# Designs tried in a protein design run: peptides against a protein of PDB entry 5Z08. Part 313

Target 1, 168 residues: chain A of PDB entry 5Z08
Amino acid sequence: RQKDEWAKKTSSLMKQLDWFIGEHLGAMLAAEELGGPVVGELMEIDPDDLSAGFNAHGKLKKATSQPDLDRRQRRIDDIWGPQDEQGQAHKRKRGADEALAASAEMRDLIEQLMNKLVEAGGDNSATYVEIPRESAAARFLVRSKVAMFHPNDARRLRLVDFGRDLDD
Target 2, 222 residues: chain B of PDB entry 5Z08
Amino acid sequence: GLPRLIDAIEEASKIPAKRRQTPIKPTIEKLTTHLYTHGASPDSLLRLADLLTLRNHLDQASLAAITRNLYPSSTVSDEVVLRFIGALGHGQLKPTLALQALFLRWLVMVYHLLENPGVLGQVYGVLFDLLDTAAIRPQLCHLLALVTRRKHVRPFRIQAILTLSRQTGGDPNLTGLLRVFKNYYPEIIVGDATKGRASAFKHPDPQWRQHLDEIQQRRSEA

## One batch from the design tools (peptide; made by RFdiffusion4, then SolubleMPNN)

Design b2_p28_6_s2 (from b2_p28_6, 16 letters changed)
Fold by OpenDDE base, seed 2:
Order: structure tokens, then C-alpha cells, then sequence
Structure b2_p28_6_s2 (fold): chain B 168 residues (1-168), chain C 222 residues (1-222), chain A 28 residues (1-28)
């Protein structure tokens, strides 16, 4: 009975987390990856707004302004085919695809971090996940104080030990 | 450096403003500028917490200016947290309620930098018992929204918030805190108390957060 | 039982910190 209640509560919370990542956080992470604002500076980013790109200051570009040819802008410009109706549809689709990719990366990273914590059996040295790149997802986990980088290796990430606060 | 500025302010704080040989305002401005640029070390934070929380002869505007620029360059110790918590409530030796509201806002903004976030959970009862103090309630509810865990959600506290909500005409901050409780126990019957307007416990100052992050990044590069 | 409780508490902590850092309403 009690175990089943804990399992049910955990499943419910996981669904809420997945919804939050998919519906809100993914678009914000995608915006940060595309050189937009840092996650939490803008409250809501529509995936369609990802298709407007960002200036060097992380502000949404007005649809009519020529893209400033900065390096981050090239990756955006490669996203941004011709300004015709097909080009706008392709831009919107690509913004949605980037938000989905960012959501999937965040979800996978959380799952790996949780699994490593369980597998380590209390050995903090064994709790590190190897990350292929410093993504917006990884940076956001660190800024949120959910995870921390290895002091000597930014490719290794571990969950913050909440245990001291949780065993009370 | 920062320690010498704190020394000068500590000495001036012992003397009534009318008896000071030199105005303290220029030294306060130098301190706040330094804090804005570099933040405060753990040792400096403790000294500043004592200046802010202990009864002295510093004016309210100076105390508020220091609090608004109190950027930690590192972590925030349990001792610093406990100084600010100990300064809350009513009493002749306590800081003004306006200054207490600034302390609570500061604790919200630095919550992620606490060496031990559990310290606030340990004093949860002390914080909760201050909810009747209207002047600090908005910031107090926000701090409690961050600190609340499943262990803190108890029937007597639910009932206390419901009673206080009725007495205050449905304060949005209390409604928000009840919703936070309901996140841990969805089965909590809160009646119409949660149907009203609730405060969103969002970060109170995004610009302050951004500047704090810049100060914290410089430490990681050093 | 303790493992499930720890897992749930850990997820609650992750969810809270991510929501708050993203600017979401904690009361939602």
C-alpha cells in the first residue's frame, strides 16, 4: 500500500515535470541555444518566436530587420530559408523541432543524473554523467542548483546531493 | 578594501548621527558601490548582517541601501541566515518591518546560494508564526513557498492559513502558499480559499538576479 | 520504501528548482 502510493506520487510528479519541460522549458532552452535570452529572462517564448531569431543582445529580432551576420546568427540563418510563406512555415517547423530537441535533451539528462545517483550507492565519484557538450540544458541545471560540473572537467555533470536536507 | 569600509561604518554606527564628526553617507556610497561591483565574501556578509540586524545608530536609508546591494560573491552561511531570521518580528530591539521585508526579499533572492538550504527548513515554524504580520507577509509567503517541503505541510498549518486568509479577506500571498501546500498533498481540501487570486512567487528582481550571476561567475573563473 | 521516498523527494526538489529558475509560478 505505502509503496504503491509513493510509486503513484512519483509517476504523477514525473508527468508534471515532463509537461513542464515540453510545454514551457523546451522553447526557452531552444531560445538560449539559438543565442536568445538566458532561460528565465523571458517568461514565455512561443516556438514561433524562435523563428524570428535574436540580436546580439538576446532580444527578439523584428521580422523586417536584416539578420546581423554574427556566428550564432549563421546557425539561425541556416534555419531561416526564404521569407516566403513556405519559408515562414519551415522556420516555424524548425523552431518547434529545436524546442522538441531541447526538451528531449533535458529529459534524458535528468533521467541519466537520477540513474547515476541510484547506481553510485553513496559514492559521489560515481555519480557523474558524461555530457557530449555544454548545452543550454546542462547550463540551466547548474544555474538552477540541480546539478554541478566536475571541478576539473566540464564534460562531467552530477546531481546536487539534496540528501542532507532530505534525511530530516 | 571592503573590510576597511566595514570598519569605518561599524565605528560610525556606535555614534548618534548628530555627534559624528564626519558624515557617513560617502562611506556608505563607497560600500554599496564596492558590493555592487565585487559582492561580499562570507566573512564580510557576516559583519554586514550584524550591522543590518543589531540595533545601532545607522539611518534606515543607509541600511536599506546596503541590503539592496548585498550581493554574495560566494555562498551564504547558516550563521548569516540565522542573523536575518533572528531579526524578524516585533520588538524594540528589532529592525523596522520595512527593513525586515527587505531581508526576507534578500533571502528569497539568495536562496540558491545557501550553504545549507535545510537551515530555513529547521526554522520553518518561526517563519510560519510571523504570517500574521501584514507588513512582511508578501515576502514571507514567497520565502515559505521556496522552503516548504512535504514535512512542513501539516493539518494545523493548513488550518492556520485558512483562518488567516478569512481574517485578511483572502490575501493573495496566503492563497499562493496554500497552492504550494496542495502541490505536495493534492487531496488537501482548501475550499474556496484557492479559487481566488493567488500571488505568483516569481523571482522578485530579474536584474538583481542577472547581476548576482555575473558576480558568481567571476568567482568560478578565479 | 526509503528508496522510493528518496526518489520522490529528489524529483520534488528538481521540479521546484527548475520551475523557479525558469520564472514559473510556484503556486501553479
Amino acid sequence: as target 1 above (168 residues)
Amino acid sequence: as target 2 above (222 residues)
Amino acid sequence: EEEWAKKLKTLEEIYLRLRYAAGADLAA
Scores: peptide ipSAE 0.652, ipTM 0.852, DockQ to the pose 0.259
Fold by OpenDDE base, seed 5:
Structure b2_p28_6_s2 (fold): chain B 168 residues (1-168), chain C 222 residues (1-222), chain A 28 residues (1-28)
Amino acid sequence: as target 1 above (168 residues)
Amino acid sequence: as target 2 above (222 residues)
Amino acid sequence: EEEWAKKLKTLEEIYLRLRYAAGADLAA
């Protein structure tokens, strides 16, 4: 009885999380990945600041090189520039595909982080997930205080131990 | 530096405004400018928390100006949090309710920088018992919306919010808090008495958040 | 039982933190 209730509650919450990721967060992550605003930031980030990317702590770097600016500016122009009806349709499709990809990446990353936490049995060294790249999803998890990077390796991400708050 | 500015303000805070040899306003302006540019270290933050929460001779405008510029350069300790929580409520030794509302707003805006977010969960009862205080209720409900976990959602607290909601004519902040409770217990009936618009618990100051993020980034690069 | 409770609490925490950081209403 109690186990079934916990399973049902967990399943319900997973559906809510999946909906939130797919319907809201995915598009915001895709915008960040394409050089748009950082997730949760309401203000326009200077394109120069955006071009610098993020550091190992998920923080925006200072703009150093012009070439990355041109690539992001092109992406912004591709996303926001005036296009004909066909161009707008292709742009909408590309935006939807990027949002779907970002949603899938976020969902997979959360699942991996949770699985590693369970498997580690309390060993913090075993809780790290290897990430192929510093994605908008990974950075957002760190900014959200859901995850943290390994101090010496930005390719290693672990779930924040909520245990102290959970055992009380 | 910031410590010397705090020293000067601490000394001035012991003296009634009419008996001060020098105006404190220029020193407060230097302090707030420094805080806006560099933020406060943990040690400076604790000293400023004491200046803000302890009864002294500083004027309300100065205290409010410090609070509005109280950017942490790093983390916020449990001790700093507890100073602000201890300053809440009614009493002759307590800060004004207007200043308490600013403290609660500050705690909301720095919640992600707490060394231990659980400290607020430990004082949940103290915060919850202040919901009848109308002047701080909006910010208090927002803070409680961040702090509330399953362990805090209890039948007596649900009933207390429902009762207070009826007494206040359906305060939208209380309705919002009940919706937060419903996330943990879907069976909670947010009754028809809350026909009112629920308050949205969004970040209260996006510009302040952006500036805080800039201050926090500079420290990670140093 | 403890494992399921821990999993649910962990998911609740993740969901809350993600929603808040994304600028979503906590009461929605």
Scores: peptide ipSAE 0.632, ipTM 0.827, DockQ to the pose 0.259
Fold by OpenDDE base, seed 1:
Structure b2_p28_6_s2 (fold): chain B 168 residues (1-168), chain C 222 residues (1-222), chain A 28 residues (1-28)
Amino acid sequence: as target 1 above (168 residues)
Amino acid sequence: as target 2 above (222 residues)
Amino acid sequence: EEEWAKKLKTLEEIYLRLRYAAGADLAA
């Protein structure tokens, strides 16, 4: 009975976390990866806003017609094609795909970090996850104080031990 | 350097403004500029926490200016946290409620830099008992929203918030805190208290956060 | 029971820290 309640609560929270990652955090992470604002500077990034691209200062480009397209914007425009309806649809789709990819990466990292914590049985040396790259997801986990890098290896990430702080 | 500026302010703080040989304002401006540019080390934070929390002859504007520029360059120790917590409430030796609200706001903004976030959980009762103090309630509820864990959500505290919410005409900060409690225990019947507007407990100063992150990054590269 | 409690507490901590760092409302 109590075990079942804990399992239900855990499952419910996991669903809430997955929803938060998928519906909010993924788009923000994708924006950071695309050279937009750092996660937490903008609270709500619509996937449609991702498609509009960011200026060199990480601000959402409003569709201003002005000609001095900085090289980065040309590359974005070249990647995203002409501003025809098909080009806009392709931009929206790519923004959605990047948000989905960022969401999946964040979910996978959290799952790996939690699994390693359980498997390590208290051995801090065994709690590290190897990350293929320093992604926006990895950086955000560190900035949020959910995870920390290995002091000597930025490719190794571990969950912060909340246990000592939670049981005392 | 920062230690010398703190030394000068500590000495000036012992003397009434009318008896000082030199105006302290230029030294305060140098201190706040230094803090804005470089942040404060743990040792400097402790000394500044004492200047901010202990009764001295510094003016409220100077104390507020120091608090608004109190960027940690590293972690925040339990001792620093406890200085600010110990300065809360009513009493002749306590800082003004306006300054206490700034301290609570600071603790919210540096919460992720605490060496031991659990220290705030240990003093949860002390913080919770101050909810009746209207002048600090907004920042106090925000700090409690960060600090609250399942162990803190107790029937007597739920009832205390409900009672205080009724007495305050449904303060949005109390409604927000009850929603935080409900995240841990969805079965909590908050009744009509949750039908009202709740305060959003978002980071209170994004620009301050960004500047803090820049100060913190410079230290991780050193 | 302790393992499930620890897992839930850990998830609660992760969720809180991520939400707050992302600028989300803690009361939402």
Scores: peptide ipSAE 0.643, ipTM 0.846, DockQ to the pose 0.261
Fold by OpenDDE base, seed 3:
Structure b2_p28_6_s2 (fold): chain B 168 residues (1-168), chain C 222 residues (1-222), chain A 28 residues (1-28)
Amino acid sequence: as target 1 above (168 residues)
Amino acid sequence: as target 2 above (222 residues)
Amino acid sequence: EEEWAKKLKTLEEIYLRLRYAAGADLAA
């Protein structure tokens, strides 16, 4: 009975988290990955804004074709095909795909971090998840104080120990 | 450097403005400029917390200016937090309610930099008991929204908020806090108290946050 | 039971921190 209640509450919260990641956080993470604003500066990012790209200051780029844009910006400029309806549709689709990818990455990282915490059985050394790169998702988890990098290895991420605050 | 500026302000704070040989305002401006550019170390934060929370001869505008520029360059210690918490409420030795509201806003904005976020959970009762103080209630409810965990959601506190909500004509901040409580216990019967407009507990100053993040990033590179 | 309670509390903490850092309303 109590176990079933905890399981139900956990499942409900997981659904809420998944919804939050998919509907809000994913687009913001995608914007940060594309050189846009840091997550939390803009609450609502339209896929169209993702497609327009961002300048070095995280502001929406106006359509100025400057050639020396870094490889990440070239991917945004390749989205800037001719402003025909097909080009706009392709841009919107790509923005949506980046938001979905960022959402999936964030969800996977949270799941891995949670699983490692359970598996470690109190061994802090075993709680680290290896990340392939420092993503917007990883950075956001750290900024949010949900996770921390290993002091000597930025490819190792662990969940912050909330236990000290939870057991008292 | 920052320590010398704090020294000068500490000494000036002991002397009434009319008896000072030199105006303190230029030193305050140098301090706030330094804080804006570099932030404050944990040690400097403690000293500044004492200047802000202890009764001295500094003017309210100077205290407010320091508080608005109180960017931590590192973490915020429990001791610093407790100085600000200890400065809350009514009393002859307490800072003005306007300054207390700025302290609460600051605590909200630096919450993610606390060495031990649990320190606020430990003083939850003290914070909660101040909800009747209208002048600080908006910022206090926002801080409580951050600090509230399942262990803090108790029947007596639910009833206290409901009672205060009725007495205040449905203060949106109290409605927001009740919704936070309901997130932990969806079964809480709050009646019409949650049907009204609730305050959004969003970060109060995105520009301040961005600037704080820039200060914090410089530390990670050093 | 203790393990499930710990898991739930951990998820609650994650969810709160992520929502707030993203600029979401804590009362929503």
Scores: peptide ipSAE 0.655, ipTM 0.854, DockQ to the pose 0.270

Design b2_p28_6_s3 (from b2_p28_6, 13 letters changed)
Fold by OpenDDE base, seed 4:
Structure b2_p28_6_s3 (fold): chain B 168 residues (1-168), chain C 222 residues (1-222), chain A 28 residues (1-28)
Amino acid sequence: as target 1 above (168 residues)
Amino acid sequence: as target 2 above (222 residues)
Amino acid sequence: EKEWAEKTKTLEEIYLRLRYAAGQPLHE
């Protein structure tokens, strides 16, 4: 009975986590990878905003208030110019692809981190996951205090031991 | 450096404002500027925690300014946390409730930098018992929302929040805290207390967080 | 049983920390 309840709770949490990663976090991570804001600075990044790009300061390039005339002319050029629609569609697609990639990376990292924790059987040295790169996902896990880098090797990441705080 | 600024403020804090030979405000401004730029080391944090929590002759505006710029450059020790927790509540020797609210807000904003987050879990009862103090309740509920784990969700605390929620006309922060409890025990009947708005307990200052992250990153590169 | 409880608690912690760091509420 209790085991089944924990299993159900785990499944529910995994679904919630997957949804959160896919629907919110992935786009934010992709924005960070693209030189955008750090995850959590902008509470809502629409994947469409990823297409607008970021300035050197990681801020969304506000479409310069080009006067309504230039928006109309861009709309006319967007209506008549197949190249700009294709360019925007390509940017949107790229943003979506980056968000999907970031989501997948985050999921994979969490899974690996959890699996290593279980496999290590209490040996902290065995809990490290090797990461191919310092990704936005890896950095966010560290900033969130979900994971930590190895003190001497930034390519090694481990889950933070929550256990001591949970069982006391 | 920061230690020398703290020394000067510590000495000035022993003397009533009217008896100081030099105005402290310029030194406070230098301190807050330094803190904003570089943050505080663990040792400096402890000293500043003592300045903020112990009764001295510093004015409330200065204490508030220090607290608002109290960026840790690294981790926050249990000792620092306990200084701030010990300063909470009513008492002639305790800081003002307005300053206590700033301390609680600070603890929320640096929660992820605690050396041992469990320290707050250990004092959970002390924090929880302060929920009746209206002036600190918003920040206190937010801190409790961060600290709450399954072990803290107890029937007596659920009932206490429900009772206090009724007495306060459904304080959104209490409703939010009950929703946090419900994360651990979905079966918790929040009843009519949740018909109201709940506080979301989002990070209270995204700009402060961003600036903290910048300070923290500089240390990892150094 | 203990293992599933530990896994659940770990996931709860991960989920809460990630959501909070991403600017999301601590509760739904």
Scores: peptide ipSAE 0.650, ipTM 0.851, DockQ to the pose 0.290
Fold by OpenDDE base, seed 5:
Structure b2_p28_6_s3 (fold): chain B 168 residues (1-168), chain C 222 residues (1-222), chain A 28 residues (1-28)
Amino acid sequence: as target 1 above (168 residues)
Amino acid sequence: as target 2 above (222 residues)
Amino acid sequence: EKEWAEKTKTLEEIYLRLRYAAGQPLHE
């Protein structure tokens, strides 16, 4: 009975977390990867806003009707293609694809971090996940105090031990 | 440097404003400018916490200005946290309730920089017992919302919030805190008396957060 | 039982910290 309640709660939390990552966090992570604002600076980023790109200050560029000759705008335009209807559709699709990729990366990192914590059996040295790059997802996990980098190796990430705070 | 500014303010804090040979305001402005630009080291942060929390002759505007610019350049120690917690409540030796509200807001904004977030969990009862103090309740509920874990959600505290919510006409901060409790115990009925809007407990100052992040990043590059 | 409880508590903590850092409310 109690085991089944915890299992149900775990499943519910995983679904909630997946929804949160997919519907909110993924777009924010993609924005950070694209040189936009750091996750949490903007509360809501539409994948469509990702297509407009970001200025030097990480702010969304307003679609000005004039070709913004800014090098960053050119790079964004080069990344996102022409502003015609087909180009806009391609921009939106690319923004959605980047958000999806960021969501998948975050999900995978969380899963790996949790699995390593369980597998390590209390050995903190065995709890590290090797990350291929310092992604927006990895940085956000650290800023959120969910994970921490190895003190000597930024390619190694571990889950923060919540046990001290969770043990009654 | 920052230590010399703190020294000057510490000495001035021992003397009533009317008996000071020199105005302290220019030194406070230099301090706040330095804090805004560079933040406070752990050692400086402790000294500033003592200036803010201990009874001295500094004016409330100066204390508030220091608190609003109290950017940690690194981590926040348990000792610093405990100074601010120890300054809460009523008493002739306590800071004003307005200043206490600023301290609680500061603790919310630096919560992610605490060396040991568990320190606030250890003093949870002390914080919770101050919920009747209306002047600090908004920031106190926000801090409690950050600190609350399953171990803190007890029947007597649920009942205390429900009782206080009724007495306050459904304070949205109390309703918000009760919703945080409900995250751990879904069976908690946020009763009809709490039909009011719940506080969301969002970060109280995004600009302050951004500036803090800029200060913190400069340290990682140094 | 203990393992499932620990897993649940860990997920609760992750979810809370991520939501808060992303600027989301601490409660629904």
Scores: peptide ipSAE 0.641, ipTM 0.845, DockQ to the pose 0.280
Fold by OpenDDE base, seed 2:
Structure b2_p28_6_s3 (fold): chain B 168 residues (1-168), chain C 222 residues (1-222), chain A 28 residues (1-28)
Amino acid sequence: as target 1 above (168 residues)
Amino acid sequence: as target 2 above (222 residues)
Amino acid sequence: EKEWAEKTKTLEEIYLRLRYAAGQPLHE
């Protein structure tokens, strides 16, 4: 009975977390990857707003302002193509694709971090996940104090030990 | 450097403002500028916590200005946390309730930098017993919302919040705290107290957070 | 039983920290 209650609660939390990542966090992470605001500076980013791109200060470009063509801006403009109706549709699709990619990366990182913690059996050296790059997802996990980098290797990430706070 | 500025303020804090030979305001401005630019080391943070929490002759505006610029450059120790917690409540030797509200707001904004977040869980009862103090209740509820875990959600605390909510006409901060309790125990019957407006407990100052993150990043690169 | 409780508590902590850092409310 108690095991079944914890299993049910776990399943419910996973669904809530997946929804939160997919519907809110993915677009915010995609905005950070594209040189937009850091996650949590803006409350909500519509994938459609991603299509407008960001200036060098991480502010949303209004469609009418010729943004100063800084290097990150060229990559964003190359990402977002011409401003015709087809270009706008391609921009919206690409914003949605970046949000989906960021959501998938965050889900995968959380799953790997949790699995490594279980597999390590209390050995802190075995709890590290290797990350292919320092992504917005990895940085956000560290800023939120969910994860930490290895002190000597920024490609190794581990879950923060919550045990001291949870078992007392 | 920062230690010399703190030395000068500590010495001035021993003397009533009317008996000081030199105005302290220029030294406070230098301190707050330094804190804004570089943050406070753990040692400096402890000394500043003593200046803020112990009764001295510094004016309230100076104490508030220091608190608003109290960016940690590193972690926040249990000792620093306990200085601020010990300064809470009513008493002739305690800081003003307005300053206590600023301390609670600061603890919310630096919660993720605590060396041991569990220290606040250990003093949860002390914090909870201060909920009747209206002047600090908004910030206190926000801090409790961050600190609350399943172990803190108890029938007597649920009943205490419900009683206080009725007495306060449904304070949104108390409603918000009850909703946090309900995250752990969905079966909690909160009645009409949760039908009202609840505080969301969002980060109180996004600009302060951004500036803190910039100070923290400089340390990781050093 | 302990393992499922630990997994649940860990997920609760992750979810809380991520939501708060993203500017979302601490409660629904």
Scores: peptide ipSAE 0.655, ipTM 0.855, DockQ to the pose 0.270
Fold by OpenDDE base, seed 3:
Structure b2_p28_6_s3 (fold): chain B 168 residues (1-168), chain C 222 residues (1-222), chain A 28 residues (1-28)
Amino acid sequence: as target 1 above (168 residues)
Amino acid sequence: as target 2 above (222 residues)
Amino acid sequence: EKEWAEKTKTLEEIYLRLRYAAGQPLHE
């Protein structure tokens, strides 16, 4: 009975987390990865907004302002191509693809971090996940205090031990 | 450096304003500028916590200015946290309720930098018993919303919030705290108290957070 | 039972921290 209640609650929480990552966090992570605002500065980013690009201050470009093309903006423009109707469609598609990629990366990182914690059986040295790059997802996990880097190796990430707060 | 500024303020804090040979305001402005630019080390943070929480001759505007610029450059120790918690409530030796509200807001904004977040969980009862203090209730409910875990959600606390909510005409902060309790126990019958407006408990100052993150990043690169 | 409880509590903590850091409310 209690086991089934915890299992149901776990399933519900996973669905809520997956929805939150897919519908909100993924676009924000993609914006940060593309050199936009840091996650949490903008409360909501539409994947379509990713296509508009960001200024040097990480603010969304308004359609009317061509601010000076910094190196980051050139890279965005090179990624997204010309601002014609076809270019806008390609930009929107790429924005959606980047949001999906960021969502998938975040989900995979969380899953790996949780699995390694279980597999380690209390060995803190075995709890580290190797990350291929310092992504927006990895940085956000660290800023949110969900994960921490290895003190000597920024390619190794582990889940924060919540145990002390979870003991009844 | 920051230690010398703190030394000067500590010495000035022992002397009534009318008896000081030099105005302290320029030194406070230098301190707050330094804190805004570089943050406070753990040692400096402890000294500043004592200046803020202990009764001294510093004016309320200076204490508030220090608190608003109290950016940790590192972690926040249990000792620093406990200084601020000990300063809460009513008493002749305690800071003003306005300053206590700033301390609670600060604790919310630095919660992710605590060396041991569990320290707040250990003093949960002390914090919870202060909910009747209207002047600090908004920030206190926000802090409790961050600190609340399943172990803290107890029938007597649910009933206490419900009673206080009725007495306050449905304070949105209490409604918000009850919604946080419902995250852990969805079956909690909160009745009409949850149908009202609830405080969202979003980060209270995104600009302050951004500036804190910049200070924290500079340390990781150094 | 303990494993499911631990997994649930861990997910609750992750979800709370991520939502709050993303500028979302602590409750729905």
Scores: peptide ipSAE 0.656, ipTM 0.856, DockQ to the pose 0.273

